# Peptides against a protein of PDB entry 3OIQ, part 188

Target 1, 212 residues: chain A of PDB entry 3OIQ
Amino acid sequence: KNRIFVSSSKDFEGYPSKAIVPVQFVALLTSIHLTETKCLLGFSNFERRGDQSQEDQYLIKLKFKDRGSERLARITISLLCQYFDIELPDLDSDSGASPTVILRDIHLERLCFSSCKALYVSKHGNYTLFLEDIKPLDLVSVISTISTKSTNSSKHSSSELISECDLNNSLVDIFNNLIEMNRDEKNRFKFVKLIHYDIELKKFVQDQQKVL

## One batch from the design tools (peptide; made by RFdiffusion4, then SolubleMPNN)

Design b1_p30_1_s4 (from b1_p30_1, 14 letters changed)
Fold by OpenDDE base, seed 1:
Structure b1_p30_1_s4 (fold): chain B 212 residues (1-212), chain A 30 residues (1-30)
Amino acid sequence: as target 1 above (212 residues)
Amino acid sequence: SSLLEQLSKTLKELFEKSLPLILEELANLP
């Protein structure tokens, strides 16, 4: 089945009330919710939705039903946090209680760009997104990709039918939304408050701000 | 390359190799 690229989480409002659709999107990791009974990842592209929260626009569920799926979910969270340099509370607490992790507003400290593959599953007008794949994107690679868009139509025949254009457009849209949030005095997001705010990111933001 | 760059590369390789297997098992419909 062809995977559908999703540019907005509003696209799901037009999806069938009873379907199973493989989807892909690019967004920032905004939250992690790991409890004894659930594992959820929140993502956002920070698309303006009036007065609605811009967080968790894509709520992705990991399977968490048995010891095997729980273990795999915990490994997935650990690997993501290690890649993005997100501090997890020590999961090794000798208390035989399954560690609970609740992280919110991750984007205020770190830009965790992620390419996600998910399964859209709808029943009776409600839907759930199940994680099928996640590729963390390096920020330097994201910046370079956006900056080089003017020159290289490299015809890389990637057998994945998802246009490199759709990925690149979504990355630009996310940065534009972040620039708007950074300009808003009421918005908590500020580039200068990012832990990884460096000269390269500063220069890139300054150059993008001149085009907007 | 710093030890940190090597660790970052190893983590990236672990993601690329292990994540598809983890996710195939996670993607099994409820």
Scores: peptide ipSAE 0.139, ipTM 0.704, DockQ to the pose 0.092
Fold by OpenDDE base, seed 4:
Structure b1_p30_1_s4 (fold): chain B 212 residues (1-212), chain A 30 residues (1-30)
Amino acid sequence: as target 1 above (212 residues)
Amino acid sequence: SSLLEQLSKTLKELFEKSLPLILEELANLP
């Protein structure tokens, strides 16, 4: 089955009430919810949805049904947090209590760009997205990809059916949405409050702001 | 520092190699 690239989480409103569809999207990690009973990752592209929260537009479940899946979910969260330099409470605490991790608004401190493969599973009109794969994207690589209007992409292997255009368009849309949020005085998001805010990101944002 | 860049690269490589295997294992669990 061909994987569908999803540019908006609203696309799922048009999806069949009973289906299994492999999907892929690019978004920012916004939340981590690890409890005793579930593991969820929230992602957003910050698409305007009226008065609805722009957080957790993509709510992705990790399999969390038994001790094996719970352990693997915890390892997955640890690896993601290590990659993005997200501080987690010690998941290895010898206290036999399963550590609870609830992180929200991750995008206020860190831009955690992620390419996600997920399985859309719907039954009775409700859906769940199950994580199949996640690729964290380096911010420098994201900025370079957007800045270098791809004249030279003739050589990267045709095997991932994501149009490089779909990825780039989604990354641009995310940045445009972040720029709008940064301009809104009521919005908590500000580029200057990012822990990794550097001269390169500053320049990139300034250059993008001139085009919008 | 060159060391931080090397550590970042190593973490990236570990992620790219380990996470797909973990997710495959998660998918294959009953």
Scores: peptide ipSAE 0.131, ipTM 0.693, DockQ to the pose 0.080
Fold by OpenDDE base, seed 2:
Structure b1_p30_1_s4 (fold): chain B 212 residues (1-212), chain A 30 residues (1-30)
Amino acid sequence: as target 1 above (212 residues)
Amino acid sequence: SSLLEQLSKTLKELFEKSLPLILEELANLP
C-alpha cells in the first residue's frame, strides 16, 4: 500500500470515514503526553486555521495496551527526548508509579523537526493516527536542505513514493509559519527564545524573512 | 567541539538504529 504524504492535517477531513491509510508528514514536536494509560505525541506545522490553536494539529498515539507496549513507548519517549535535548521533568515521584511526562509548547524552546510515519485509522467519521515510525530531523540538516535547493534527487529506490520535494516544501512551509508567528506580537513563539538559537539559525531566519 | 559533534552523531546513529526496531516490536505486539 502506498504511503500518502500529508502536507496539512486538514487533509484528513477529506479522508474516508472508514479507512486504514498509511500516511507520512513532517512537523514540529509540540507536546508529549505519557501517562499510566496512554502515550500521545503532538505535532504541528503551524498552518493557519483562523483563530484556532495551532498546537497539536497532528495528535499521534503510541500503542499502549500492555506492559510490553508501555515499556516500549517509554523508551521511545526517552530516545526522542535524548535526541532533541529535551529535559524530562524529574519525576520526584518516590512512589513506584510509572513516570508521567506531560510536556507542552515544546516548540517555544526547541524546534524538534520530525518526519512521522503513521497509520490513519478511521471509524464512524472519527480518526486516530498511530505512530509507525519517527525520524527526528537535525535542525542544521533542515536549514541546509532548505538553503541548498538540492535538486540532487538521489535515486533512492522507487518504493518510497514520498517526493523529496514534498518534504522540502513542508519544511519551508513550517519555517514560513514560524516566521509569521515570530512577527506576530501576540504570538508566544519567538526565535530568540529558542535554547538553540545560534548565529546560523539567526542568519537563516533573517534570510528567509527577506523572501516573505 | 569535535566531541559534542561525535556525541551527537553517535546519539543520532543509535536513535536511527534503535527506534525502527522498537516500533517494529510495538507493531508486532498482539
Scores: peptide ipSAE 0.129, ipTM 0.694, DockQ to the pose 0.077
Fold by OpenDDE base, seed 5:
Structure b1_p30_1_s4 (fold): chain B 212 residues (1-212), chain A 30 residues (1-30)
Amino acid sequence: as target 1 above (212 residues)
Amino acid sequence: SSLLEQLSKTLKELFEKSLPLILEELANLP
């Protein structure tokens, strides 16, 4: 089945009230909610939605039904946090209670770019996105991809049906939205407050700010 | 390459190999 690339979470408002649609998007990780009963990942492109919160525009569920699925969800969160260098509270609490992780506003400290594959499942006008795959994107690779007008389609295996253009456009849109947030004095997001703010990111942001 | 670059590469390779298999297993659970 053809996977649909989604540039905006508003696209889901036009989707059928009873459907199963494989989708793909690129966004920043904004939240992690791991409890005893659920595992959720929040993502955002920081699109302007009037007075609505720009956080958690894509709320993705992991399967969390039994001890096996719970264990795999916890391993998935641990691997994701290790990749992005996100500190988790010690999961080794000697209390036989399953560790609870609630992280919000992750984008204020780290730019966690992620390419997500999900299953859109709607019933009675409500929908849920189930995680099928996640590819974390390295920030240096993201900056390089935007900066190099690389029309060279030749090195990514032809099996990822996403147009290189759709990925690049979404990454540019996210950075443009972050630049607008950084310029707004009322917005908490500032590039200089990122833990990984370096000379490369600084230069890239300065160069993009001249084009906007 | 610094020890950090080697560790980062190893973590990336581990993630790219393991995570698809974990998510496939999660999808196949009843």
Scores: peptide ipSAE 0.138, ipTM 0.699, DockQ to the pose 0.080

Design b1_p30_2_s1 (from b1_p30_2, 11 letters changed)
Fold by OpenDDE base, seed 5:
Structure b1_p30_2_s1 (fold): chain B 212 residues (1-212), chain A 30 residues (1-30)
Amino acid sequence: as target 1 above (212 residues)
Amino acid sequence: KSELLKQLQEVLEQLKPIQEKAAEEWYASE
């Protein structure tokens, strides 16, 4: 089955009420939750949706069935956090009963760009997303990709039919949304509060602000 | 970073069949 690129989680409103559809999107990691039966990864492109929270627009399940698969899910979280230089709270707190929020509001401290592959599954007018793959993206590489015009650098990595245009458009949209949030005095998001805020990111944001 | 990406892909490949089955079970559940 062909994988569909998703630019907005609103696209799912037009999807069949009973389907299994492989999808792909690019978004910022916003939250991580661990439960007894799954990990939940929250992502957002920060698209304005009226007065609704802009966080966790994509809620992706990583299901486990046994201790072995739970260990693999925990390793997945650890590897993502290591890649993004995120400190995990000690997971050893035996507070066994409630869905433990591991991390929230990740985007307030770090821009964790991620390319996600998931299964969209719908029934009875509801849907859920199951993780198939996640590729964390380096911020310097993201900035470089947006700043370099879409010259067909045919790096023939044969497998990922992501239109370079769809990826670039989604990355630009995310930055534009973050710039709008940064301009809003009521919004908690500020670029200057990011732990990794450097001269390169500052310059990039200043240049993008001139186009908006 | 490259080694972390490799390890991440190796773990996700092992988890993928579990996600496919969980998706089918969720779809089939009334």
Scores: peptide ipSAE 0.717, ipTM 0.964, DockQ to the pose 0.880
Fold by OpenDDE base, seed 3:
Structure b1_p30_2_s1 (fold): chain B 212 residues (1-212), chain A 30 residues (1-30)
Amino acid sequence: as target 1 above (212 residues)
Amino acid sequence: KSELLKQLQEVLEQLKPIQEKAAEEWYASE
């Protein structure tokens, strides 16, 4: 089955009410929730959705079936957090309440760009997403990709690959949404509050702000 | 970073069949 690129989580409103569809999207990691039976990864493109929270627009499940798969899911979280330099609270605290690792508002401190593959599953008009793959993206690589392809309009119409164009367009859209959030005095998001805010990111944001 | 990505892929490949099965079970559940 061909994997569908998803530009917005609103696209799911047009999806079949009973289906299993492989999907792919790019978004910022916003939350991590660990429960006894699953990890929930929250992602967002920060698309404006009226009064709805801009967080967790994509809620992706990583299910456990046993202790072995739970361990693998915990390793997945650890590896993601290591890649993004996110401090995880110590998971090993023996307090009999399984420490629900709850990270929220990750985007307020770190831009964690992620390319996700998931299974969209719908029934009875409801849907859920199951994680198949996650590729964390380096911010420097994201910035370079956006900056270079703004100049290379090469019309290579090769049909099969989820076009490098779709990925780039989504990355640009995310930055544009973040710029709008940064301009909004009521929004908690500010680029200058990011732990990794450097001269390169500053310059990139300033250059993108001139186009909006 | 490259080794970290490799390890992440290796773990996710092991989890993928579990997610596929969980998706099927969720789909089939009333």
Scores: peptide ipSAE 0.717, ipTM 0.964, DockQ to the pose 0.876
Fold by OpenDDE base, seed 1:
Structure b1_p30_2_s1 (fold): chain B 212 residues (1-212), chain A 30 residues (1-30)
Amino acid sequence: as target 1 above (212 residues)
Amino acid sequence: KSELLKQLQEVLEQLKPIQEKAAEEWYASE
């Protein structure tokens, strides 16, 4: 089955009430939760949704069935955090049967752009997402991609299943949403509070703010 | 970073069949 690119988690409102659909999106990693039976990864593109929280718009499950698969899920979290330079709290704290929040509000300190593949599964009008793949994206590479594609509309490289346009548009939309959040005095998100806020990111944000 | 991405992909490939099965079980559950 062809994988569907998703620009908004609102797209799922139009999806079949009973289906398994492979999907793909790009978003910022916002949270990580660990339970006895799964990891939960929260992602957001920070679309305005009225009075709803802009966090965890995509909640993706990574299920484990045994100690071996639990170990693999823990390694997955460790590798993601290592890639993004996120400090993990010691996971060895046997904090009891309650879902342990490992990380929240990741986007307030680090922009963790991620290309995600998931299975959308629906029944009785409810849905859940299961993780198939995650590719963390480097922020410098994201900035360079947005900055260069604004000039090079021409080369349709045909073969990759995801329109490079869909990825680029979603990355631009995320930055635009972050710029709006940064302008809102009530919003906790500020670019200058990011640990990795540098001259390149500053310049990019300033240039994007002139277009909005 | 490239080695981390390779290791991440290898772990996710091992987890993928478990996610597919969990999706099927969730779909089939009443």
Scores: peptide ipSAE 0.717, ipTM 0.964, DockQ to the pose 0.888
Fold by OpenDDE base, seed 2:
Structure b1_p30_2_s1 (fold): chain B 212 residues (1-212), chain A 30 residues (1-30)
Amino acid sequence: as target 1 above (212 residues)
Amino acid sequence: KSELLKQLQEVLEQLKPIQEKAAEEWYASE
């Protein structure tokens, strides 16, 4: 089955009410929740959606069925957090309580760009997303990719089903949305509050702000 | 970072069949 690139979680409103569709998107990791039966990964492109929270626009399930698969899910979370230099609270805290939010508002401290593959599954007008794959993206690589392709409109039709254009457009859109959030005094997001805010990111943001 | 990505992929590959089955079960659920 062809994997569909999703530019917006609103695209799912037009999806079949009863289907299993492999999808791919790029977004920022915003939250991680652990329950007794699944991990939930929250992602966002920070698209303006009226007064709705821009967080967790994509809620991706990583379901486990046994202790072995739970361990693998925990390892997945650990590896993602290690990649992004995120300090995890001790996951071994056997607080047998309710779905424990492990991390929230990740984007306020770190831009965790992630390319996700998921199964869109719909029934009765509702849908859910199951994680198939996640590739964390390095911020420097993201910035470099956006900066280089802004100059090369060269029609390299590389036959990979997901147009490098779609990925890049989504990355640009995310940055544009973050710039808008940064300009909004009411928004908690500020680039200067990112732990990894450096001269490169500063320059990139300043240059993008001139185009907006 | 490259080794970390490899380990992540290896773990996700093991989890993928569980996600596919979970998707099918969710789809088939009343």
Scores: peptide ipSAE 0.717, ipTM 0.964, DockQ to the pose 0.893; fails the geometry check

Design b1_p30_2_s2 (from b1_p30_2, 14 letters changed)
Fold by OpenDDE base, seed 2:
Structure b1_p30_2_s2 (fold): chain B 212 residues (1-212), chain A 30 residues (1-30)
Amino acid sequence: as target 1 above (212 residues)
Amino acid sequence: KEELLKKLQETLEKLKPLQIKFAEEWYNQE
């Protein structure tokens, strides 16, 4: 089956009630939840959905069944956090307690752009996303990609790759949504509060704000 | 960063078939 690019998590409302569909999207990492049986990676493009939380629009599951699968998931999380310079609270706290939110509201401190491949799996009107792949994107690379308008659609749409157009459009949409959030006095998101807020990001945001 | 990405991909290559299996199992569960 061809992989479907997803621009909005609302697209899943139109998906079959019983299916396995490979999907791909680009979003910001917003949360990490760990339980004894799974990790959940929360992602968002910050699409406005009325009064609903804009966080965790995509919940990607890493399921555990054994120590080996758990170890791989823990390594994955550790490596993602290391890539984004996110301090993980000590995962070794054997707090056998309830679903532990390890990290929340990550986007308030760091823009963790991620290209995700997942399996959409639906049954009985419910769905879940299983992680297939995650590629963290460097912010400098994201800014450069948006700025250079890479018109070179190399026609090799291998059914597994995001088109450069779909990637770029999604990245632009995310930034536009963040700009709107930054303008909203009620929204906690502010670019100037990002730990990695530098001259390059400042300039980019200022230039994008003129287009909106 | 490149070494982190390499190690991430190596980890994901091992994790992917497990997640596919878990997805199929979840789909097929009554």
Scores: peptide ipSAE 0.706, ipTM 0.963, DockQ to the pose 0.902; fails the geometry check
Fold by OpenDDE base, seed 5:
Structure b1_p30_2_s2 (fold): chain B 212 residues (1-212), chain A 30 residues (1-30)
Amino acid sequence: as target 1 above (212 residues)
Amino acid sequence: KEELLKKLQETLEKLKPLQIKFAEEWYNQE
């Protein structure tokens, strides 16, 4: 089955009520929740949805049923956090039967761009997303990719079915949404509050703001 | 960073078949 690129989580409203569909998207990591049976990764592109929270637009489930699968899930989360230079609170807090929020509002401190592959699974009109793959993206590489309109039609036959155009368009849309949030005085997001805010990011944002 | 990405990919390759199985189980649960 061909993998579908998803530009908006609203696309799922039009999906079949009983299906398994492989999907892919790019978004910012916004939250990590751990429970006894799963990890939930929250992602957002910060698409405007009226008065609804723009966080956790994509909730990706990493399920575990045994100690082995739980260990692999915990290693995955640790490796992602290490890649993004995120400090995880000590996972050893035996906080009882409630879902433990490990991290929230990650995008307020770090822009954690991620390319995600997931299975959309629906039943009785409800759906859940199961993680298949996640590729963390380096911010410098993201900025470079957007700044260099993909003139590199280099025939790298990478079997990655994503149109470079779909990825680039989604990355641009995310930055445009962040610029709008940064301009809104009521929004908590500010580029200058990012831990990794540097001269390169500052210049890029200033140049993008001239086009909006 | 490259070694970290390699370790991440190796971990995800082990998890992928389990997540597919869990998705199918959830789908088939009455």
Scores: peptide ipSAE 0.706, ipTM 0.963, DockQ to the pose 0.890; fails the geometry check
Fold by OpenDDE base, seed 3:
Structure b1_p30_2_s2 (fold): chain B 212 residues (1-212), chain A 30 residues (1-30)
Amino acid sequence: as target 1 above (212 residues)
Amino acid sequence: KEELLKKLQETLEKLKPLQIKFAEEWYNQE
């Protein structure tokens, strides 16, 4: 089955009520929720959805059924957080049967760009996303990719190429949404409040703001 | 960073078949 690139989580509203569909998207990591039976990774592209929270537009599940699957999921989360320089609170806190929010509003401190592969699974009009793969993206690499307008249609091989165009368009859309949020005085997001705010990011944002 | 990405990929390769199985089980649950 061909993997579908998803540019908006609204696309799922048009998906079959009973299906398994492999999907891929690019978004910012916004939250991590842990329970005894699963981890939920929240992602967003910050598309405007009326008065709804712009966070957690994509909720990706890592399910646990045994100690082995739980260990692999915990290692995955730890490695992602290490890659993004995110301090995880001690995951061992026996905080009761409710989903414990480990991290929220991650995007307010760090831009954690991630390319995600997931299984869309729907039943009875509800859906859930199961993680298949996640690739954290380096911010410098994201900025360079957007800035260079990768006209390199390098003719390389028939692998499930998400159009390099789809990836780039999604990255641009995310930055445009962040720029709009940064301009809104009511929005908590500000580029200057990012822990990794540097001269390169500053210049990139200033250059993008001139085009918008 | 490259070593972290390698470890992440190795972990995900083990985790992926489990998540597929869990997805199929969830899909088939009444």
Scores: peptide ipSAE 0.707, ipTM 0.963, DockQ to the pose 0.901; fails the geometry check
Fold by OpenDDE base, seed 4:
Structure b1_p30_2_s2 (fold): chain B 212 residues (1-212), chain A 30 residues (1-30)
Amino acid sequence: as target 1 above (212 residues)
Amino acid sequence: KEELLKKLQETLEKLKPLQIKFAEEWYNQE
């Protein structure tokens, strides 16, 4: 089956109640949850969903079965955090059987753009997303991609084509949503509070704000 | 950063078949 690009987590409301569907999306990393049996990566496009939390719109599961699979998942999380310059709290805290929230509200300090591939798996009207692949995106590269409108259709082979258009549109939508959040006095998100807020990001935000 | 991305990809290549298997197992559970 071809991989489906997902622009909104609402798309899953229309998905079959019993299916396996390979999906792909681009979103910001918002949370990391660890349990004894899984890691959950939270992602969001910050699409407005009424008064609901705009965080964790996509919950991607890394399941553990044994020490080997757990080690691979822990390495994955460590490498993602290293890429984004995120300090993980010591995972060795003896905090009992409750899901330990390792990180929340990551987007308030760092914009962690990620291209994710996952399996949508549904049964009896419930679904879960299993991680297949994650590519962290560099913020400078994201800004450059949006700014240049580079329809550089590099003919990557037909089977894994995220249309460069779908990727670019999703990145633009995320930034537009962040700009709206930044304008809202009630929203905790502010660009100036980002640890990596620099002259380039400032200029980009100022230029995008003129179009919105 | 490039070395981190390489290590990440190598890790994900090992992890992917396990997550697919877990997805299939979850789908087939009664």
Scores: peptide ipSAE 0.707, ipTM 0.963, DockQ to the pose 0.883; fails the geometry check

